# Peptides against a protein of PDB entry 5K2M: the designs that were tried, part 16

Target 1, 273 residues: chain A of PDB entry 5K2M
Amino acid sequence: MRIGITYTVLRREEMAIKERAGEFGEVVMLHEDDLLFPGNYDLDVVIIRNVSHFKALYTARLFESEGIPTVNSSRLIFEAGDKLFATLRLAGKVPVPEWKAALSEGGALRVPDSLGYPLVSKPVFGSWGRLLAKVNDRDSLEAVLEHRKWMKNPLYGIHYFQEFVEKPGRDIRSYVIGGEFVGAIYRYSNHWITNTARGGKAEPCSDPEVEELSVKAWEAFGEGALAIDIFESEKGLLVNEVNPNMEFKNAARVTGADMAGKLVEYAVEVAKT

## One batch from the design tools (peptide; made by RFdiffusion4, then SolubleMPNN)

Design b1_p9_5_s1 (from b1_p9_5, 5 letters changed)
Fold by OpenDDE base, seed 5:
Structure b1_p9_5_s1 (fold): chain B 273 residues (1-273), chain A 9 residues (1-9)
Amino acid sequence: as target 1 above (273 residues)
Amino acid sequence: SEAPFLSGA
């Protein structure tokens, strides 16, 4: 078996994936600079570890066009990596924060009529809490919309909003790979945006409700490897978002779960189908 | 008090 691993930066995750993949076959590391298509790649499966959502999406689709399956698939990356499209999948299966989408500034200005204040403005794409805004009032909404208008990418004109969820100074990140719950962590932060990549403390989360909800959230997509962000709210557990380009170094360290091994095992299964 | 956004460079 020949396992490709595409990457932008050789992180701890990519090193761990490489190491585990080596136990199953020949590993071909493919930096973004190595990728040209059509390329006639001799690979049985490709693990997609590009940092950019769009680069990951296009890389996956390009390999698929050559008959090479990817983990994650371009479909999954597309649907899970877009916050609005992910919400559309999730909302039919699991509790999610209340949300609205608008396709114009005029539409966006009416969102508070439904959600009230405070609300959270999110770009449909992006990671690490980038361009998240807590919108407390009309003036703040107008400011966010004005800024979005001058952003170069037209996707910033897709206005996605959620209710603001009060969290207990933490959120949950769980991991489901191939439908199997692999582990979960609490991510602590004194900021309303919780992210361990920004220096937050991580602790293991052992909660059967989190496990069940995480699997159900994964089932909304039905394939691949997902990190699932869950909020503890007054309404109970809410699935905030999913990540098809998961970072797991902190989760693996804290839980002891073999995240990289599980990802490779799933990729090997995908290669055999 | 919410910790301020550390803008990573």
Scores: peptide ipSAE 0.005, ipTM 0.455, DockQ to the pose 0.071
Fold by OpenDDE base, seed 1:
Structure b1_p9_5_s1 (fold): chain B 273 residues (1-273), chain A 9 residues (1-9)
Amino acid sequence: as target 1 above (273 residues)
Amino acid sequence: SEAPFLSGA
């Protein structure tokens, strides 16, 4: 078996994936500079670890065009990596924060009539809390919309909003790979944006309700490896978003779960199908 | 300080 691993930067995750993949077959590391298409790739499966969502999406689709399956698939990266498209899938299976989408400034200005204030403005793409805004009033909404109008990427004209969820100074990140729950962590922050990438602490989360909800959230997509962000709210657990390009170094360290091994095992299963 | 890996753009 020949396992490709595409990457932008060799992180702890990519090193762990490479090491575990070596136990199953020959490992071919592919930096973004090595990727030209069409190409003659002799690979049974490719693990996609490009940092950029769009580079990951296009890389996956390009390998699939050569008849090589990917983990994650281009379908999963597309559906899960867009916050609005992910919400559409999740809302049919699990509790999610209340949300609205608007396709114009005029539509966006009417969102508070339904959700009230405070609300959260999110871009449909991006990670690590980039361009998240807590919108407390009309003046703040107008400011966010004005700024979006001057952004060059047309995807910023897709206005996605959520209710503001009061959290107990933390959120939950769980991991589901091939339909199996692998582990979960609490992410602590003094800021309303809880993210370990922004200096939050991680602790193990052992909660059967989190495990069940995480598997159900994964089933909304039905394939691949996902990190799942869950809020503890006054209404109970809410699935906020999923990430098809997960980081897991902190979660693996805190939980002791072999997330890299589970990802490789799943990729080997995909290669055999 | 682990630099936040900017995944997703």
Scores: peptide ipSAE 0.013, ipTM 0.489, DockQ to the pose 0.177; fails the geometry check
Fold by OpenDDE base, seed 2:
Formats: sequence, C-alpha cells, structure tokens
Structure b1_p9_5_s1 (fold): chain B 273 residues (1-273), chain A 9 residues (1-9)
Amino acid sequence: as target 1 above (273 residues)
Amino acid sequence: SEAPFLSGA
C-alpha cells in the first residue's frame, strides 16, 4: 500500500501520521510545493493535512480526479469545513446553538430580532476563533457589518450568527474517525473563546453523553475524520462546529488516544474500498 | 504549541 500525506507544515500531527502510516505501507510525503496536477502519484489513498481549508479542499478534489481516495474526502471537507454548511448538516441530527444566516447587511440587522443579544458573529470559514466577534448591541453589529464590507473575500458577505452560549469556562473537543469515537478533551479558558490555540489548557473528557453526541454529529456527515466542538450550556450539550482538518496533538497527549493511528487505519480502510 | 497563524482559508 502507498499512502500519500499532503501537508503545509510538518507539525507533530503530520509526524505522527507519517510514523504510523509507515507501519501499513510506503509513505509518500507531499508538501504543497510538490503538488502538481494532473499527475501520476501512484497512491492508494491520500491523507489531507494541508493547513488551509481551501487548499485541503482542492487538494482532495484533485486527487479524487486522479481516482485516488482521500481522507478526508473533498465532499466532507466542503460540508464540514464551512460553519454554515456544517450547521445545516448538524441541525437535523444533534442539538446546535441557535443560529441565523443572512445574505445582506439588511438581513443581518434583523438577526437580533430572532436571537437577541449577545450574538456571536462568525465567518463561514476560518479556524482558531479568527474573526469571531461577540456582538453585544446594535452598534457592535453595525461595526462588524461595516468591516465585512471591506474584506476582500466575498464569503465575508455571508453572515453567520449564533446565540452567545454561556460556557463554564471550557468547551469540549471530541474526535470521531470512521464513525468510531476516539477521544475527547475539555479546553479551558477564561476567555469566551476556549480554543487551545489561543492559550487554553486541555484535560481529558470521559463523558458517555459526549461520546454519543459526537458519534451522532459524525453521522450527520457519514464519513471521514472529524474533530467536533461541543458546548456545555444550560440547554445541555450543543454541537458548535466540526473540523475536517483536525489538530489533535494536545488531545492525543492528554487522553493518550492514538489519533494518528486511528486516522491511518481509517485511511487504509478507505484505500481498500 | 499550536500554530494558529498558519491555519486559514
């Protein structure tokens, strides 16, 4: 078996994936600079580890066009990596924060009529809490909308809002690979954005309700490897978002779960289908 | 540490 691994930066995750993939076959590391299409890659499967959502999406689709399956698939990356599209999948299967989408400033200005204040403004793409805004009032909403007009990417004109969820100083990140729950962590922060990439601490989460909810959230997509962000709210557990390009070094360290191995095992399974 | 500066669209 020949396993490709595409990457932007050789992180701890990519090193671990490479190491574990070597137990199953020949590993071909493919930096973004190595990716030219059409090409003859002679691979059975490609694990997509490009940092950019869009680079990951296009890389997956390009390999698929060569008849090479990817983990994750371009379909999954597309559906899960967009916060709004992910919400559309999730909302029919699991509890999610109350949300509204607007396609204009005029529409966005009416969001508080449904959700009230405070709101969370999110871009539909991006990671690590970039461009998240807690919108406490009308003036703040107008400011966010004004700034979005001047952002070059037209996707910033897609206005996605959630209710502000009061969290107990933490959130949960779980991992589901091939439908199997692999592990979960609490991410602690004094800031309303709890992501460990912003300085949060991680601790193991061993909660059967989290496990069940995580699997159900994965089933909304039905394939691949997902990190799932879950909020603890007064309404119970809420699935906030999913990530088809998961970082897991902190979770692996804290839980001891072999996330890299599980990802490789799933990729090997995909290669055999 | 995580590399938040590298993660993006």
Scores: peptide ipSAE 0.012, ipTM 0.491, DockQ to the pose 0.183; fails the geometry check
Fold by OpenDDE base, seed 3:
Structure b1_p9_5_s1 (fold): chain B 273 residues (1-273), chain A 9 residues (1-9)
Amino acid sequence: as target 1 above (273 residues)
Amino acid sequence: SEAPFLSGA
């Protein structure tokens, strides 16, 4: 078996994936600079580890066009990596925060009539809490919408909003690979945006309800490796988003779960189908 | 509110 690994930067995750993949066959590391299409790639499967959502999406689709399956697939990256498209899948299977989408400023200004305040304004793409805004009132909404008019990317004209969910100073990140629950962590933060990349503490999460909900959230997509962000709310557990391009170094360290091994095992299964 | 993971733009 020949396993490709595409990457932008060799992180702890990519090193762990490379090491585990070596137990199953020949490993071919492919930096973004090595990727030209059409190409003559002799690979049974490709693990997609490009940092950029769009680079990951196009890389996956390009390998698929050569008859090479990818983990994750271009379909999964597309549907899970867009917050609105992910919400559309999730809302049919699991509890999600209340949400509204508008395609114009005039539509967006009516969102509080349905959801009230406070709101969270989100771009449909991006990570690390970039361009998330807590919108407490009309003046703040108008300011966010005004700024969006001057953003160059047309995707910023897609207005996605959620209710603001009060959290107990933490959130949950779980991992489901090939339909198997691998592990979960609590991420602690004093800020309303919880993110371990911003120096937050991580602790193991051992909750059967989180495990069950995480598997159901994965089933909304039905394939691949997903990180799942879950909120503890007064209404119970809510699935906020999923990530088809997951980091796991902190979760692996804290839980001891072999996330890299599970990802490689799943890629090997995909190669055999 | 969201806990964003490192999904690249």
Scores: peptide ipSAE 0.013, ipTM 0.459, DockQ to the pose 0.199; fails the geometry check

Design b1_p9_5_s2 (from b1_p9_5, 4 letters changed)
Fold by OpenDDE base, seed 3:
Order: structure tokens, then C-alpha cells, then sequence
Structure b1_p9_5_s2 (fold): chain B 273 residues (1-273), chain A 9 residues (1-9)
């Protein structure tokens, strides 16, 4: 078996994936600079670890065009990596924060009539809480919308909003790979945006309700490896978003779970189907 | 020039 691994930066995750993949077959490391299509790639499966959402999406689709399966698939990256498309999948299976989408400024100005204040403005793409805004009032909404008009990427004209969820100074990040729950962590932060990339403390989460909800959230997509963001709210557990390009070094360290091994085992299964 | 932080795109 020949396992490709595409990457932008050789992080701790990519090193762990490489090491575990070496136990199952020959490993071919492919930096973004090494990728040219159409190509003659002799690979049974490719693990996609490009940092960019769009680079990951197009890389997956390009390998699939050569008849090589990918983990994650281009379909999963497309649907899970867009916050609005992910919400559309999740809302049919699990509790999610209340949301609205508007396709114009005039539509966006009516969102508070349904969601009230405070609300959260999100771009449909992006990581690490980039361009998230807590909108407390009409003046703040108008300011966010005005700024969006001058942003170059047309996707910033897709207005996605959620209710503001009061959290207990933490959120939950769980991991589901091939339908199997692998582990979960609490991420602590004094800021309303909880992210480990912003220096948050991580602790193990051992909650059967989190495990059950995480598997159901994965079943909304039905394939691949996902990190799942869950809020503890007054309404109970809410699935906020999923990530098809997961970082796991902190979660693996805190839980002791072999996330890299589970990802490779799933990729080997995909290669055999 | 591509924005050096590809994490958002």
C-alpha cells in the first residue's frame, strides 16, 4: 500500500500521521510545491493536510480526478469546511445554535427581527475565530455590513449569523474518525471566542452525552475525519461547527488518544473499498 | 502575493 500525505507545513500532526502511516505501507510526503496536475501519481490513498481550506478542497478533487481516494474527500471538505453548508447538514440531525443567512445587506438588517441581540456574525469560511463579530446592537450590525461591502472576496457578501450562546468559560472539541468517537477536550478561555490557538487551557472531556452527540454530528456527513465544536448552553449541548482539517496535537496530548493512528487506519480502510 | 497565512483561505 502507498499512502500519500499532502501538506503545507510539517506540523506535529503531520509528523505523527507520517510515523503511523509507515506501519501500514510506503509513505509519500507531498508538499504543496510538489503538486502538479494532471499527474502520474502511484498512490492507493491520499491524506489531505493542506492548511488552506481551498487548497485542501482542490487538492482532494484533483487526486479524485486521477482515481485516487482522499481523506477527507473533496465532498466532505466542501460541505464541512463551509460554516453555512455544515449548518445545513447538522441542523437535520443534531441541535445547533439558532441561525440566519442573508444574501444582501437589506436582508441582513432584518436578521435581528428573528434572532434578536446579541448575535454573532461569521464568515462562511475561515479558521481560529477570524472575522467573528459579537453584534450587540443596530449600530454594530450596520458597521459590520458596511465593512463587508469593501471586502474583496465575494464570499464575504454571504451573511451568516448565529444567536450568541452564553458558555461556561469553555467549549468542547470532540473527534470522530470513520464514525468512531476518538476523544474530546474542554477548551478554556476568558474570551467569548474559545480556541486553543489563542492560548486556551485544554482538559480531558469524559461525557457520554458528548460522545453520543459527536457521533450523530458525524453521521450528518457520513464519512471522513471531523473535529466537532460543541457548546454547553442553557438549552443543552449545541453543535456549533465541524472542521474537516483538524488540528489534534493538544487533544492527543491531553487525552492520550491515538488520533494519528485512527486517521491512518481509516485511510487504509478507504484505500481498500 | 498570496497572503502568507493560508489558514483563512
Amino acid sequence: as target 1 above (273 residues)
Amino acid sequence: SEAPDLSGF
Scores: peptide ipSAE 0.018, ipTM 0.604, DockQ to the pose 0.247
Fold by OpenDDE base, seed 4:
Structure b1_p9_5_s2 (fold): chain B 273 residues (1-273), chain A 9 residues (1-9)
Amino acid sequence: as target 1 above (273 residues)
Amino acid sequence: SEAPDLSGF
């Protein structure tokens, strides 16, 4: 078996994936600079670890066009990596924060009529809480919308909003790979954005309700490896978002879970189907 | 130094 690993930056995750993949077959590391298509890739599966969502998406689709399956698939990357498309999948399966989408400024200005304030403005794409805004009032909403008009990418004209969820100074990140719950962590932060990429402390989360909800959230997509962001709210557990290009170094360290191994095992399964 | 946000678009 020949396992490709595409990457932008050799992080701890990519190093761990490489190491574990070596136990299952020959490993081919593919930096973004090595990727030319159409190509003659002799690979049974490719693990997609490109940092950019769009680079990951297109890389996956390009390998698939050559008959090489990817983990994650281009379909999963597309649906899970877009916050709105992910919400569309999740909303019918698991509890999610209340949300609205608008396709114009005039539509977006009516969002508070249904969600109230405070609300959260999100771009449909982006990582590490980039361009998230807590919108406390009308003036803040107008400012966010005005700034969006001047953003060059037309996807910034897709206005996605959630209710602001009061969290107990933490959120949960769980990991589900091939439908198996692998582990979860609490991410602590005094900021309303709790992402560990912003310096939050991580602790193990051992909660059967989190495990069950995480699996159900994965089932909304039905394939691949997902990190799942869950909020503890007054309404109970809410699935906020999923990530098809998960960082797991902190979670693996804190839980002791072999997330890299589980990802490779799943990729090997995908290669055999 | 915060690692530059390499995630791009």
Scores: peptide ipSAE 0.022, ipTM 0.624, DockQ to the pose 0.184; fails the geometry check
Fold by OpenDDE base, seed 5:
Structure b1_p9_5_s2 (fold): chain B 273 residues (1-273), chain A 9 residues (1-9)
Amino acid sequence: as target 1 above (273 residues)
Amino acid sequence: SEAPDLSGF
């Protein structure tokens, strides 16, 4: 078996994936600079670890065009990596924060009529809470919309909003790979954006409700490896978003779960189908 | 620290 691993930066995750993949076959590391298409890649499966959502999406689709399956698939990356498209999948299966989408400034200005204030403005793409705005009032909404007009990417003209969820100084990140719950962590932060990459503490989360909800959230997509961001709200657990290009270094360290191994095992399964 | 996901683009 020949396992490709595409990557932008050799992180701890990519090192762990490489190491575990070596137990199953030959590993071919493919930096973004190594990728040209169409090509004659001799690979049974490719694990997609490109940092950019769009590069990951296009890389996956390009390998699929050569008849090589990917983990994650381009379909999954597309649907899970877009916050709006992910919400469309999730909303039919699991509790999600209340949301609205608008396709114009005039539409966006009416969102508070439905969601109220405070609300959260999100770009449909991007990670790490980039361009997330807690919008407390009309003036803040107008400012966010004005700034979006000057952003070069037309996707910034897709206005996605959620209700603001008050969280208990933490959120949950869970991991589901091939439909199996692998583990979960609490991410602590005094900021409304809870992300361990911003210096937050991580602790193990052992909650059967989180496990059940995480599996159901994964089933909304029905394939691949997902990190799932869950909020503890007054309404109960809410699935906020999913990530088809997950970081797991802190989660693996804190839980002791073999996330890299589970990802490789799933990729090997995909290669055999 | 987790490296910041540079996935911004």
Scores: peptide ipSAE 0.022, ipTM 0.630, DockQ to the pose 0.161; fails the geometry check
Fold by OpenDDE base, seed 1:
Structure b1_p9_5_s2 (fold): chain B 273 residues (1-273), chain A 9 residues (1-9)
Amino acid sequence: as target 1 above (273 residues)
Amino acid sequence: SEAPDLSGF
């Protein structure tokens, strides 16, 4: 078996994936600079670890065009990596925060009529809480919309909003690979944006309700490896978003789960199908 | 310091 691994930066995750993949077959490391298409790739499967969502998406689709399956697939990266498309999948299976989408400034200005204040404005793409805004009032909404109007990418004209969820100073990140729950962590922060990438503390989460909800959230997509962000709210657990390009260094360290091994095992299964 | 998730655009 020949396992490709595409990457932008050789992080701890990519090193762990490489090491575990070496136990199953020959490993071919592919930096973004090595990727030219159409190409003659002799690979049974490719693990996609490009940092950029769009580079990951296009890389996956390009390998699939050569008849090589990817983990994650271009379909999964597309649907899970877009917050609105992910919400559309999730809302049919699991509890999610109340949300609205608007396709114009005039539509966006009516969102508070249904959701009230405070709101959370999100871009449909992007990670680490980039361009998240807590919108407390009309003046703040107008400011966010004005700024979006001058942003060059047309996807910033797709306005995605959620209700503001009061959290107990933490959120949950779980990991589901091939439909198997692998582990979960609490992420602690004094800020309303809880993200370990922003200096949050991670602790193990052992909760059967989190495990069940995480598997159901994965089943909304039905394939691949996902990190799942869950909120503890007054309404119970809410699935906020999923990530098809998960970082797991802190989760693996805190839980002791072999997330890299589970990802490789799943990629080997995909290669055999 | 945890490396920021660089999975941006």
Scores: peptide ipSAE 0.021, ipTM 0.629, DockQ to the pose 0.177; fails the geometry check

Design b1_p9_5_s3 (from b1_p9_5, 5 letters changed)
Fold by OpenDDE base, seed 3:
Parts: structure tokens; sequence; C-alpha cells
Structure b1_p9_5_s3 (fold): chain B 273 residues (1-273), chain A 9 residues (1-9)
């Protein structure tokens, strides 16, 4: 078996994936600079670890066009990596925060009539809480919408909103790979944006309700490796978003779960189908 | 301090 690993930067995750993949076969590391298409790649499967969502998406689709399966697939990256498309899948299977989408400023200005204040403005793409805004009032909504008009990427004209969920100073990140629950962590923050990339503490999460909900959230997509962000709310557990391009170094360190091994095992299964 | 993971666009 020949296992490709595409990457932008060799992080702890990519090093761990490389090490584990070596137990199953030959490992071919492919930096973004090495990727030219059409190409003659002799690979049974490719693990996609490009940092950019769009680079990951196109890389996956390009390998698939050569008849090489990818983990994650281009379909999964596309549907899970867009917050609105992910919400459309999730809302049919699991509890999600109340949400609204608008395609114009005039539509967006009516969102509070349904969601109320405070609400959260999100871009449909991007990670680490970039361009998230807590909108407390009309003046703040108008300011966010005005700034969006001057953003160069047309995707910023897609207005996605959620209710503001009051959280107990933490959120949950779980990991599901090939339909198996691998582990979960609490991410602590004094800020309403709970993200370990912003210096938050991580602790193990051992909750059967989180495990069950995480598997159901994965089943909304039905394939691949997903990190799942869950909120503890007064309404119970809510699935906020999923990530098809997961970081797991903090979760692996805190839980002791072999996330890299589980990802490689799943890639080997995909190569055999 | 662990170097921040490069958040790609």
Amino acid sequence: as target 1 above (273 residues)
Amino acid sequence: EEAPDLSGA
C-alpha cells in the first residue's frame, strides 16, 4: 500500500500521521509545491492535510480525478467546510443553534426580527473564529454589513447568522473518524469565542451524551474524519459546526487517544473499497 | 510558547 500525505506545513499532526502511516505501507509526503495536475501518481489513498480549506478541496478533487480516493473526500470537505452547507446537513439530524441566512443587506437587516439580539455573524468559510462578530444591537449589525460590502471575496456577501449561545466558559470539541468516536475535549476560555488556538486550556471530556451526539453529527455527512464543535446550552447540547481539516495535537495530548492512528486506519479502509 | 498553527485562508 502507498499512502500519500499532502501538506502545507509539517505540524505535529502531520508528523504523527506520517509515523503511523509507515506501519501500514510506503508513505509519500507531498508538499503543496510538489502538486501538479494532471499527474502520474502511484498512490492507493491520499490523506489531505493542506491548511487552506480551498487548497484542501481542490487537492482532494484533483486526486479523485486521477482515480485516487482521498481522506477527506472533496464532497465532505465542500459540505463540512462551509458553515452554511454544514448547518443544512446537521439541522436534519441533530440539534443546532438557531440560524438564519440572507443573500443581501436588506435581507440581513430583517434577521433580528426572527433571531433577536444578541446574534452572531459568521463568514461561511474560515477557521479560528476569524471575522466572527457578536452583534448586540441594530447599530452593530449595520456596521458589520457595511464592512462586508467592501470585502473583496464575494462569499462575504453570503450573510450567515446564529443565535448567541450562552456557554459555561467552555465548549466541546469531539472527533469522529469513519463513524467511530475517538475522543473529546473541553476548551476553556474567558472569551465568548472558545478556541484553543487563542490560548484556551483543554481538558478531557468523558460524556456519553457527547459521544452519541458526535456520532449522529458525523452520520449527517456519512463519511470521513470530522472534528465536531458542540455547545453546552440551557437547551442542552447543540452542534455548532464541523471541521473536515482537523487539528488534534491538543486533543491527542490531553486524552491520550491515537487520533493519527485512527485516521490512518480509516484511510487504509478507504483504499480497499 | 507553542508557535501558533498557521491558520491558512
Scores: peptide ipSAE 0.018, ipTM 0.595, DockQ to the pose 0.129
Fold by OpenDDE base, seed 5:
Structure b1_p9_5_s3 (fold): chain B 273 residues (1-273), chain A 9 residues (1-9)
Amino acid sequence: as target 1 above (273 residues)
Amino acid sequence: EEAPDLSGA
């Protein structure tokens, strides 16, 4: 078996994936600079570890066009990596925060009529809480919309909003790979954006409700490896978003779960189908 | 580029 691993930066995750993949077959590390298509790659599966959502998406689709399956698939990356498309999948299966989408500034200005204030403006793409705005009032909404108008990417004109969820100074990140719950962590932050990437403390989360909800959230997509962001709210557990480009170094460290091994095992299964 | 996770810096 030949296992490709595409990457932008050799992080702890990519090192761990490489190490575990070496136990199953030959490992081919593919930096973004190495990727040209069509390329006639001799690979049984590719693990997609590109940092950029769009690079990951296109890389996956390009390998699939050559008959090489990817983990994650381009379909999963596309649907899970877009906050709006992910919400569309999730909302039919699990509790999600209330949301609205608007396709114009004029539409977006009416969102508070449904969601009220405070609300959260999210770009449909992006990681690490980038361009998240807590919108407390009309003036703040107008400011966010004005700024979006001058952003070069037309996807910033897709206005996705969510209710502001009061959290207990933390959120949950769980991991489901191939339908198996692998582990979860609490991410602590004094900021309303909880992210370990921003210096938050991680602790293990052992909650059967989180496990059940995480699996159900994964089932909304039905394939691949997902990190699942869950809020503890007054309404109970809410699935905020999923991430098909999961970072897991903190989760693996804190839980002791073999996230990299589980990802490789799943990729090997995908290669055999 | 998606800003790298600065948790490792």
Scores: peptide ipSAE 0.014, ipTM 0.564, DockQ to the pose 0.178
Fold by OpenDDE base, seed 4:
Structure b1_p9_5_s3 (fold): chain B 273 residues (1-273), chain A 9 residues (1-9)
Amino acid sequence: as target 1 above (273 residues)
Amino acid sequence: EEAPDLSGA
């Protein structure tokens, strides 16, 4: 078996994936600079670890065009990596925060009529809480919308909003790979954005309700490896978002779960189908 | 020293 691993930066995750993949076959590390298509790659599967959502998406689709399966698939990356498209999948299967989408400023200005204030403005793409805004009032909404007009990428004109969920100073990140729950962590932060990339601490989360909800959230997509962000709210557990390009170094360290191994095992299964 | 999360690129 020949396992490709595409990457932008050789992180702890990519090193762990490489190490575990070596137990199953030959490992071919593919930096973004090595990726030319058509390339006639001799690979049984490719693990997609590009940092950019769009680079990951296009890389996956390019390998698939050569008949090489990817983990994650371009379909999963597309549907899970877009916050709005992910919400559309999730909302049919699991509890999610109340949300609205608008395709114009005039539409976006009416969002508070249904969600109230405070609300959260999100770009449909992006990681680490980039361009997340807690919108407390009309003036803040108008400012966010005005700034979006000057953003060059047309995707910033897609206005995605959620209710602001009051959280107990933490959120949950769980991991589901191939439909198997692998582990979960609490991410602590004094900020309303609880992302560990912004200085949050991680602790193990052992909650059967989190496990069940995480599997159901994965089933909304039905394939691949996902990190799942869950909020503890007054309404109960809410699935906020999923990530098809998951970081897991903190979760693996804190839980002791073999997330890299589980990802490789799943990729090997995909290669055999 | 945690390697700076280059996630901002």
Scores: peptide ipSAE 0.014, ipTM 0.578, DockQ to the pose 0.110
Fold by OpenDDE base, seed 1:
Structure b1_p9_5_s3 (fold): chain B 273 residues (1-273), chain A 9 residues (1-9)
Amino acid sequence: as target 1 above (273 residues)
Amino acid sequence: EEAPDLSGA
């Protein structure tokens, strides 16, 4: 078996994946500079670890065009990596924060009539809480919309909003790989954005309700490896978003779970199908 | 505190 690993930066996650993949077969590390298509790749499966959502999506689709399966698939990266498309799948299976989408400034200005204030403005793409805004009033909404109008990427004209969820100074990140729950962590922050990539503390989360909800959230997509962001709200647990390009160094360290091994095992299963 | 890895666009 020949296992490809595509990457932008060799992080702790990519090193761990490489090491575990070496136990199952030959490992081929592929930096973004090595990726030319069409190409003659002799690989049974490719693990996609490109940092950029779009680079990951296109890389996966390009390998699939050569008949090589990927983890994650281009379908999963597309559906899970877009916050709006992910919400559409999740809302059919699990509790999610109340949300609205608008396709114009005039539509976006009417969102508070349904969600009220405060609300959260999100881009449909991007990671680590980039361009998240807590919108407390009309003036703040107008400012966010004005700034979006001057952004060059047309995807910033897709306006995605959520209710503001009051959280107990933390959120939950769980990991589901191939339909198996692998582990979960609490992410602590003094800021309303609790993401560990912004300096949050991580602690183990051992909650059967989190495990059950995480598996159900994964089943909304039905394939691959996902990190799942869950809020503890007054309404109970809410699935906020999923990430098809997960970081797990902190979660692996805190939980002791072999997330890299589980990802490789799943990739080996995909290669055999 | 590890500097936030902001690299993931």
Scores: peptide ipSAE 0.017, ipTM 0.591, DockQ to the pose 0.145; fails the geometry check

